Peptides against a protein of PDB entry 4PN1. Designs and how they scored, part 173

Target 1, 261 residues: chain A of PDB entry 4PN1
Amino acid sequence: KIEMNFLNKPIVPDTTKVISNFLTHYLITEPVEHVEIEAKLGTLIDLETQNRFEFPVMNETILNPEFNLRTRFESDMTASEHKYLNEFLNQAFRDSQKPGRLPFAYKHTKQVDLFYETEDNSRDKIRVSKNQSDNQVLACVKKRRVADLFLYCPNDAFDIRISISDELPVSMPSGNQQPSLTRLKDRVGYVHQEIKIDLTKTTQNDPVYDTTERHELEVEFGNIADLRDRAQKAKDGMEAPLFRRVQLFMDNVRILRREHS

## One batch from the design tools (peptide; made by RFdiffusion4, then SolubleMPNN)

Design b1_p25_3_s3 (from b1_p25_3, 12 letters changed)
Fold by OpenDDE base, seed 1:
Structure b1_p25_3_s3 (fold): chain B 261 residues (1-261), chain A 25 residues (1-25)
Amino acid sequence: as target 1 above (261 residues)
Amino acid sequence: SLAERIAEEQKLLAERLHKLAYAPL
């Protein structure tokens, strides 16, 4: 018989604790009502060099927001990288359909996002999302970015941005108002144990640079109610359920950021 | 106790970090 350690009890990694506390703040302490929590794969760019940021660490590291590192995060990847990840996830999907496994769900969606300016000229735009095939309205929201947590991953192809957003449902803009921006989204979505993994190709028309295409991969908590419940339990002194859910989320992120062609 | 002091310090640090983790304008 073997034991995990000299206490024979699970140990929670510090990374899990830090992320759990970050999430708990925006779920419970200062709660965001219509919260979206996602991790995007991308690259931390040094604003001075325009190359990938370099930090004297040897593993996954949560960056301290108190320090001005003069970085930006680019959530784009190459078409080749995006294709590789799609093939990887397709294989994972197939394998999960076997007996004894928990299956992935799969969905392919094509939508158009129309952005409208607000009357108060606020930074937050109204986003109307429609199905490309029948123009059915899927959502009308004002999305506000609340907070970001950045993970520098020197051993992997991608760095990570964990984002907290508020998607406030709002009324449709007036019929005479024209969109300031239109984006086409081709999204392949995978769901496993209520963790959503989306591969998205976004097409945007630019008046100066013509049509641009972006390739993104995002991992999202698919059950916010459950996550909020776990966070509340953590505030009440029972942290294990939250830690387990955050660990699951981060392990999925870690798998994906290690994959590259 | 030492454990209580550490816990409080970590709590205060976390709260401060959360306030600073907002998206830049």
Scores: peptide ipSAE 0.008, ipTM 0.361, DockQ to the pose 0.073
Fold by OpenDDE base, seed 4:
Structure b1_p25_3_s3 (fold): chain B 261 residues (1-261), chain A 25 residues (1-25)
Amino acid sequence: as target 1 above (261 residues)
Amino acid sequence: SLAERIAEEQKLLAERLHKLAYAPL
């Protein structure tokens, strides 16, 4: 018989603890009312070199936000990479339909996002999302990015940005207002064990720069209420449920960021 | 304890995270 370690007890990875603490802050300590928590695949760019960021570490590393590393995060990827990930997820979906597995759910959506300036000229814009087919309003929100946590992943195809956002529901803009920006989104969504994985193609028409297309992959916690409950329990001294959920989330992220064409 | 101190430092770090204005995509 083998044991896990000399204590024969599970050990929580340091990454799990750090992320759990990060999430707990914005779920419980300074709670965001309409919180969205997602990880995006992308690349940390060193502003000095304009190349992928280099740090003296050899594995997945959460960057300390207290240090100005003079980086930017690019959540875009090539069409080829995006296509590869789509094929990969399609196969994962098919495999999950087999007996003995927990199945993926699948959804394909096409929407238009209209962005409006606020009357107070706040930094946050109002986003109206509509279904492309019938123009049904899906959401009207004022979204604010509350916090970011960056993971440098030198051995993988992508780095990771975990973001906390506040999506405040707001009333529709006045009929006389014109959108400052319009974006088309083609999204393929996969859900497994309440973890949402979205592949999104975003098209934007710019009068100066013509049409641009962006390819993104995001992983989101699909059950915020459950996550908040787990975070509260963690604050109350029972951390295991939160750690398990964060571990599941991160393992899915790790699978995806290792895939490349 | 050292463990408690480290845990507290991690929590404090989380509390000091920079808040950013969102650029919608």
Scores: peptide ipSAE 0.019, ipTM 0.405, DockQ to the pose 0.063
Fold by OpenDDE base, seed 5:
Structure b1_p25_3_s3 (fold): chain B 261 residues (1-261), chain A 25 residues (1-25)
Amino acid sequence: as target 1 above (261 residues)
Amino acid sequence: SLAERIAEEQKLLAERLHKLAYAPL
């Protein structure tokens, strides 16, 4: 006989617990109504050196938000890295179509994001997303960043930022308003077990930014209602369903952050 | 049905992706 451990029961990684608690807070305790939960691949940059920060840890580590580590997170990657990830995900997609597997879904979207200032001059801009081909409105939201959780991953190509955002649906800006910013997004989306993986090429002509083109990979919980239900159950003392879902999410993130060109 | 349509679309996408090493961004 071989048992899992001396209890012969599954054990939850501490990372899963920490992230689960983080999510539960914004799903249940102080609930964000239109919550978006995503992980972006990127790099934790030391503000002093402008290089990747070197933390004295040897593995995936959640950074404590209470500490000012004087870092910034850059969610960009090189075109070659982005291409590699695209090829990797294409292969994963193909493999998932085989019998006995759960298939990926795939979607390619080209959209234009138009940002508008709010009447109250709040930092939160209204974003109108339109399909680039036919100008159909895809969304009109006011996105507020609520919280971030950073994972330093010394053994992997990328660090991770998990972000909680509130994407409040709002009315379209008045016809006389001009966008303050226009951004083109070419997004390739993969969905597996309601986890969304998006490769996004963003083109922006803004003198404020050092680069006009960005390459991002984000992983998002595709079923927030289910996640909220799991979080509620966790709050009520049954944590296993939430842990399982978070573990799935993080395993997908871990796969992706290890890939490099 | 919607399910059938989605299944067919995904099949076609799978075929396309089999031919493409890189889906252009």
Scores: peptide ipSAE 0.000, ipTM 0.232, DockQ to the pose 0.011
Fold by OpenDDE base, seed 3:
Structure b1_p25_3_s3 (fold): chain B 261 residues (1-261), chain A 25 residues (1-25)
Amino acid sequence: as target 1 above (261 residues)
Amino acid sequence: SLAERIAEEQKLLAERLHKLAYAPL
């Protein structure tokens, strides 16, 4: 008979604990009302070298936010990398439809995002999202980035940014207002066990740069109510449910960041 | 205990995360 360890009990990695504490803060301690929690694949760039950040660590490392590391995060990837990930996820989708597995759900969405300036000229713009086919309004929100947690992943193709955002539903802009920016989004979404994995191709016209195209992959918690419940239980002394959910989320992220063309 | 102190430090660190405002994505 094989045992897990000398206690024969599960052990929680410290990475899971750190991320769980981060999430608990913005779910329970200082709760964000309309919270979105996502991880994006990308690259930590050293502002001094303009190359990928180099840090003297050998594995996945949560960066201490108390230190200014003089980095920026680039969430864009090449078209070839994006295509490879799409093919990878398509195969994962197919395999999950087999008997004995939990199936992926798949959704392809094409939308246009129109950004409007606010009356107070705040940095936060109003985003109106419409379906490209029939121009039906899907959402009207003001999104604010609340916090970021960065993971440096020296052994993988991508680094990770976990972000907390507030997506506040707001009224539609006045009919006489013109959008300051229009962005097309082509999104393929995969959902497995209420974890959303989205591949997004974004196209926008820039007055200085002709047409800019961005390719992103994001992983999002699909059931915030459940996550908030788990976080509350953690604050009350029962941490296991939260740890299990965070572990699932991070394992999916880890799978994806290892894939490259 | 040392374990308890470390756990508390991790909680405090998480709470100290800087808040930023970004343009909508």
Scores: peptide ipSAE 0.017, ipTM 0.414, DockQ to the pose 0.068

Design b1_p25_3_s4 (from b1_p25_3, 11 letters changed)
Fold by OpenDDE base, seed 2:
Structure b1_p25_3_s4 (fold): chain B 261 residues (1-261), chain A 25 residues (1-25)
Amino acid sequence: as target 1 above (261 residues)
Amino acid sequence: SLQELLEEQQRQLAESLEKKAYAPL
């Protein structure tokens, strides 16, 4: 008979604990009401070299936010990488439709985001989201980035930013206001076990600045209510449900960040 | 006007995006 370890009990990886604690803070301790929790694939860039950050570690490492490592995160990839991930996820979707598996859901959306300045000159802009085809309003929100957690992944194609955001529903801007920024989104979305995986091509048009295009992959917790419940249980001393959910999320992220063309 | 320019640019970008849409499953 083989045992898991000398206690013959499951053990939780430290990464899972750290991330779980990070999430618990913004779910329970200082709760964000309309919380969005997502991981984006990208690259940690060294501000001094403008190359990918190099740190003396050999595996996935959560960076301590208390230390200024002089980095920025680029949540972008090449069109080729993005296409490869799309093909990879398409195959994963097909495989999940087989008997004995839990199936992916799939959705393709095209969206237009209009950004408006707030009357108080806040850094946060109002975003009006519309369906690109019929111009129907999908949402009007004020999104605030609350916190970030960065994972340096030296063995993988991408580094990871986990972000906590507050997406507050707000009233439509006045008819006299003009958008300061427009953003077109072509999004292919996959959902598996309430984990959302989105491939998004974003074209941003700024009246003052040049048009920019980005290719992003994001992984999001699709059931915040469940996650909050799990986090509350963790605060109450039952950590296992939260750890399992975070582990699932991170395993999906790990799969994706390892894939490259 | 700036508004007209923005709308025209948005239209052009939307058309471009449609041509480069991801292939469905």
Scores: peptide ipSAE 0.022, ipTM 0.445, DockQ to the pose 0.011; fails the geometry check
Fold by OpenDDE base, seed 5:
Structure b1_p25_3_s4 (fold): chain B 261 residues (1-261), chain A 25 residues (1-25)
Amino acid sequence: as target 1 above (261 residues)
Amino acid sequence: SLQELLEEQQRQLAESLEKKAYAPL
C-alpha cells in the first residue's frame, strides 16, 4: 500500500495558497464588482539594465508586491513565440476533441478597441470594443487595474503577471468625442474547463508606443461567479475548492509559459 | 439542440484544424 505522504492527505503548494489569498482579497474582502482576473505571459524587465531581471531563485517565485523591485512587466512576445503557442494550442484543441477528453471551445475574433478620455481626465479610459467586420458594439467599459501579482519564472520562457481589474460597464461616449487611441485586435480564444486562453495580436496607431504590433497570451478565469463562490467558501474555512481551481489555472499557465519556439 | 449544434461545430472546427499546418492569428 502506498500513501501520498505521512498524513495520507493532499498537500497544497504554497504558491497556490498565496495566489488564492490574493484572489480572495479582491473577490471577497475588498470585492471588485466587475472583476477580471487574468495572467499574462511576458518578461520582468530590470529597469536599470533593461534586460530580464535575474532574481537569485531557482524556480517559480511570487514577488512581494510591497517591495519596489525596480522592474517593469512586458506582456509582449515575439511573433515566432506567438505562432508557436498558436500551433501548440491548436494541437491541444484537436487532442481535446478525442473521446474521453473534455473538449476545448474555440473562437476567433477581430475587434477594434477605441479608447476615450473621461471627463475627469482619469487614467481609466473608456474602451469601446467593436467587431471589425460589422462595427457591432461588443462592449463599452471603463477598465481599472486594481492589483498585480508577479511571478518570476527562471526556468521558463515567460514570467507571469496576474492582474485584478475592474471592468465597469459604462455608457457610450458622446458622438462628438474622438478616440484618443485605436487598437486592432486579432484574437484567438480557447476555453477549457472555464479557463480562457487568448492569443492576441494587437496593432496600435499611437506613435507613443515602441511597437505598432504586440503579441500577447492571456489566461483568464472564465467563471468569476464560481470563483467568487469558492473564495467565499475559503474565507468560511473550506479552502479546498478554491485551491483546486487556482491549481487548475496555474497548471494551465505553467504549461503555456514553458512552451517556446 | 444548442448543445448538439455546438458539438457539431466544434467537431467541424477540429477537422478543419487538422487539415491546416497552421491557423494564423
Scores: peptide ipSAE 0.014, ipTM 0.394, DockQ to the pose 0.011
Fold by OpenDDE base, seed 3:
Structure b1_p25_3_s4 (fold): chain B 261 residues (1-261), chain A 25 residues (1-25)
Amino acid sequence: as target 1 above (261 residues)
Amino acid sequence: SLQELLEEQQRQLAESLEKKAYAPL
């Protein structure tokens, strides 16, 4: 007979606890109404060296937001890396369709985002998203970044930013308003156990840097209501359901950040 | 106009995107 440890009881990794507490704050304690919770793959850049940040740790580490580490996060990857991840996820999709597995869902979306300035000249722009093919309006929102949590991952191809955002539905801009920026998005989305994995190619023109293309991978909690329920239970002393969901989310992120061309 | 410029840029960007299609399932 084998036991898992000398208490023969499960333990929760500290990373799971820290992330769970972070999420609970913005789900329950100071709740964000239209919350979006996503992890993006990218690189922590040291502002002093302009290279990838180097920290004296040997594994995945949540950075303390109370310390100014003089870093920026670049949520981008090479076209080759992005292509590799696309192929990887396509294979994962195919494998999940086999008997005995839980299947992925797949969606391919092409959209145009139009950004409008607000009357108060706030930094938060109104985003109108349209289907690229027929120009049908998909959404009109004002997105506000509420909080970030950064994970430095020295052994993997990418670092991670977990972001809390508020996507406030708003009325369409007046017909006389002109967009200040337009952006094309080509997105392939994979959903497994209510965790969304999106590969996005974003293109836009910049007046200084000409046409730019960004390749992003994001992992998002697809069922916020369930997550909020789990967070509430955690506040009430039953933490296991939240920990399990956060562990699932992070395991998916960990798989993806290790993959590279 | 700014609108016309943005529309032209969108067209150019769309053409660029078509050259970099995702791998099919």
Scores: peptide ipSAE 0.042, ipTM 0.540, DockQ to the pose 0.012; fails the geometry check
Fold by OpenDDE base, seed 1:
Structure b1_p25_3_s4 (fold): chain B 261 residues (1-261), chain A 25 residues (1-25)
Amino acid sequence: as target 1 above (261 residues)
Amino acid sequence: SLQELLEEQQRQLAESLEKKAYAPL
């Protein structure tokens, strides 16, 4: 007979604890009402060198936000990397449809995002999202970035940014207001066990610069109510449900960040 | 049932994806 360890009970990785505490803060302690929690694949860039940041660690590590490392996060990848990940996820989708597996859901959406300045000239713009085919309004929100947690992943193709955002529903801008920015989004979405994985190609028209494309992959908690419940239980002394959910989320992220062409 | 309908839709989508190497973006 083999036991898990000398206590014969599960042990929680420190990474899981740190992330769980981070989430609990913005779910329970200082709760964000319309919270979005996502991880994006990208690259930590050293502002001095404009190359990928180098830190004296040998594995996945959460960077301490109290230290100014003079970095920026680029949530972008090449078209070839994006295509590879799409093919990878398509295969994962197909495999999940087999007997004995939990199936993925799949959705392809095309939308246009229109950004409007607020009346109070706040930094946060109003985003109106419409279906690209029929201009049906999908959402009208004011999104505020609340917090970020960065993971440096020296052994993988991508670094990770976990972001807490507040997506406040707001009324439509006045009919006389012109958008300051428009973005086209072509999104392929996968959902497995209420974890959302989105591949998004964003096209932005700049009046001065040529059209730019961005290729993003994001992983999002699809059931915030459940996550909030788990976080509350953690505050009440029952941490296991939260740890399990965070572990699932991070394992999905880890799978994706290791994949590259 | 709704569950059966969803499963059938997923199967059909899976078959469609098997014919395509890449979901267009």
Scores: peptide ipSAE 0.038, ipTM 0.448, DockQ to the pose 0.011

Design b1_p25_4_s1 (from b1_p25_4, 12 letters changed)
Fold by OpenDDE base, seed 1:
Structure b1_p25_4_s1 (fold): chain B 261 residues (1-261), chain A 25 residues (1-25)
Amino acid sequence: as target 1 above (261 residues)
Amino acid sequence: DELKKLLAEEQKQLAEDLEKKAYAP
């Protein structure tokens, strides 16, 4: 018989605790009503060098947001990297359909996002999302970025940004308003154990500049109600359910960031 | 490879233990 340690009890990694506390703050302590929680794969860029940020650590490290590290996060990846991840996820999907496994769900969506300026000229724009084929309105929201948590991953192809956003449902803009920006999104979505993994190709037309295309991979908590319940239990002294869910989320993120072309 | 296997087993056990605690009073 093998024991886990000299106490024969599980111990929770510090990374899991830090992320759990971060989530608990915006789920329970200062709750965001229409919260979206996602991790994006990308690159931390040093603003001074314009190269990937360098920090004297040897593994995955959560950066302290209280320090101005003079960085920006680029969530874009190459088409080749994006294609590789798509193929990887397709294989994972197929393998999950086998007996004894929990299956992935798969969905392919094409949508158009129309952005409108607010009357008060606030930084937050109204986003109207429509189905690209029939122009059916899918959502009308005002999205506000609440907080970010950055993970520097020196051993992997990608760094990670975990973002807390508030997607406030709002009324449709007046018929006289023109969109300030239009984005086309081609999204392939995978769901496993209520964790959403999306590969998105975004096309943006600029009247002055050439059409730009972005390739993104995001991992999202698909069941916010459950996560909030787990966070509440954690505040009440039962941390295990939250730690388990955060661990699952982060393990999926870690799998994806290690895969590269 | 042996280290990876050991780490995987430990992680699995941690996950299972956390799940058990999730449903325990």
Scores: peptide ipSAE 0.017, ipTM 0.389, DockQ to the pose 0.038
Fold by OpenDDE base, seed 3:
Structure b1_p25_4_s1 (fold): chain B 261 residues (1-261), chain A 25 residues (1-25)
Amino acid sequence: as target 1 above (261 residues)
Amino acid sequence: DELKKLLAEEQKQLAEDLEKKAYAP
């Protein structure tokens, strides 16, 4: 028989607490109405060196947003890395279908995103998403980035950006308005225990530059209502449900960011 | 590796305990 520690009681990692508090703020304290919470895999780039950011830490570290570290986050990876992750997730999907496991759900979607300028010429654009096959409107939203939390991961292939966004449903643009930008999205989605993992290939035509492709992997909380409930309980003094859910989310992120071709 | 085994078992126990607390009255 083994024990976890000399008290034989669970201890919550500090990372889990910090992230949980971050989420609680935008779920409960200053609530975002149509909240999207996602983690993207990418690279923290040092603006001075234009190389991957180097910080004097040896493991996963949440960066303090109060400090200007002169970095940018690139939420992109190579096609080969993206392909490797797809194969990895496909295998994970297959393994999860075995007896005694909780199965993945799988969905493949191809959509076109049309971006329109707002009447007030705000920097936030209206995004109309259509199914690529039949042009049916899937969504019309104005997305606003509310907050970011960055994790520097020196031992892994990728760094992480956790983002809080507000996806406000809006009316369709006027029929005479032309889109300022069009993007094709090919997305394969995996869902396990209400955590969504999406591999997205985005193709964009630029009139000045050649067609560019972006390869992204994102991990998203699939049940916001449940997460909000857990956050409320945490605010009321019962933190365990939220900690458990955040730990699950982060463990999935940690698995993915370690994988590379 | 005994250390890896121990850590894995501790992680499992932590997850189970947190889950129990999550659904406990």
Scores: peptide ipSAE 0.015, ipTM 0.365, DockQ to the pose 0.037
Fold by OpenDDE base, seed 2:
Structure b1_p25_4_s1 (fold): chain B 261 residues (1-261), chain A 25 residues (1-25)
Amino acid sequence: as target 1 above (261 residues)
Amino acid sequence: DELKKLLAEEQKQLAEDLEKKAYAP
């Protein structure tokens, strides 16, 4: 017989604690009402070199937001990397359908996002999302980025940005308003244990800027109510449920960021 | 620490400015 450690009890990685605390802040302490919590795969770019950021660490490291590291995060990947991840997730989907496993759910969606300026010229734009096939309105929201947490991953193909956003439902813009930006999204979504994994091809048509294409992979908490409940329990002294959920989320992220063509 | 707070705010602003096109022009 072997034991886990000299206490024979589970130990929580520091990364899990830090992320859990970060999430708890925006779930409970200063609660975001319509919170979205997602991790995007991408690259931390050094603004001075325009190359991938290099930090004197040898493993996954949460960057301290209190320090200006003069970096930007590029939530993009090559088409080949994106295709590889799609194939990888397709295989994972197939494997999960086997007896004894929890199955993935799969959904393919195509939508167009129309962005409108607000009357107060605020930075937060109104986004109207429509289904590309029938132009049915799916959502009308004002999305605000609340906070980011960056993970530098020197051993993996991608770095990670965990983002807290507020998606406030709002009324449709007036009929006389023209969109300032249009964005076409081709998204394949995988859901496993209420963790959403989305591969998105985005084509952005900007009247001022050149058309841009982006390939993104995002991992999102699919059950915010449950997560909030877990965070509340953590604040009340029972941290294990939150830690387990965050660990699950991060393990999925870790799997994905290690995969590359 | 006031310096750290300032640096954090600068970093946040920089990130927002660089990524604002991902959400809106």
Scores: peptide ipSAE 0.000, ipTM 0.229, DockQ to the pose 0.041
Fold by OpenDDE base, seed 5:
Structure b1_p25_4_s1 (fold): chain B 261 residues (1-261), chain A 25 residues (1-25)
Amino acid sequence: as target 1 above (261 residues)
Amino acid sequence: DELKKLLAEEQKQLAEDLEKKAYAP
C-alpha cells in the first residue's frame, strides 16, 4: 500500500495556492463583473536582450508582479508549433471519445474582429466580432486588461501569461463609424471539463506592411460562475474546490506548454 | 517506470481527494 505522505493527506502545490489567491482577488475581493480568465502560451522576452528571459530558477515559477523585470510577453508561436499543437489536441479529442473518458467538445469558428475607437478616445477600443460566413454579430465588447500573472517555465517550450480581463458588453458603434482595425480569426476550440483550449490564427492586414499572421494558444476557464462560487467558498475558508479547479486548469496548461514539434 | 507509476497514483489520489472535499458540506 502506498500513501501520499506521512499524513496520508493531499498536499496542494504552492503554485496552485498562489494562482488561486490571484484569481480570488479579482473574482471576489475586487470583483470584475464580466471577467475573462485565460492563460496564453508565449515567451517572456527580456527587453534588454530581446531574447527569452532568463532567471535563476529551474522550474515553473510565478513571477512577482510587484517587481518590474523589464520583460514583455509575446503571445505567439510558429506556424509549425501551432500545427503540432492542433494535431496533438485532435488526437486528445479522439482519445477522449473512448469509453470511460470524458469527451472533448470541438468547435471551429472563423470570425472577423472590428475595432472601433471610443468617443472619449480611451485606450480601450470597442471590439465587434462577426462570423465570417454570415456576418452575424457574435459579440460587441469593450475589453479591459485588469491584471496579469506570468509564469516562467525554463524547462518548457513556452512561458505562460494568466490574464484577468473585463469584457464589458457595449452597444454597437454608430453606423457612420469606421473600424480602426480589422482582424481575421480562424479559431479551433476544444472544451474539456469546462476548460476551453483555443488555437487561433489571426491575420491582420496593414496598408503599409505585409499581412501578418499570429498563432496563439489560449486556455480559458469556461465556467466563470462556478469558478466564482469556488472562490467565494475559498474566501469563506473552504479552499479545496477552488484548488481543485485551478489544479485542473494548470495541469492542462502544463500539458500544452510541454508539447513541441 | 515505477516512479512514474507512483507519481501518477499520487496525483490521482490528490485529485480524488480534492474533488471529495469539493463536494463535502
Scores: peptide ipSAE 0.015, ipTM 0.372, DockQ to the pose 0.036

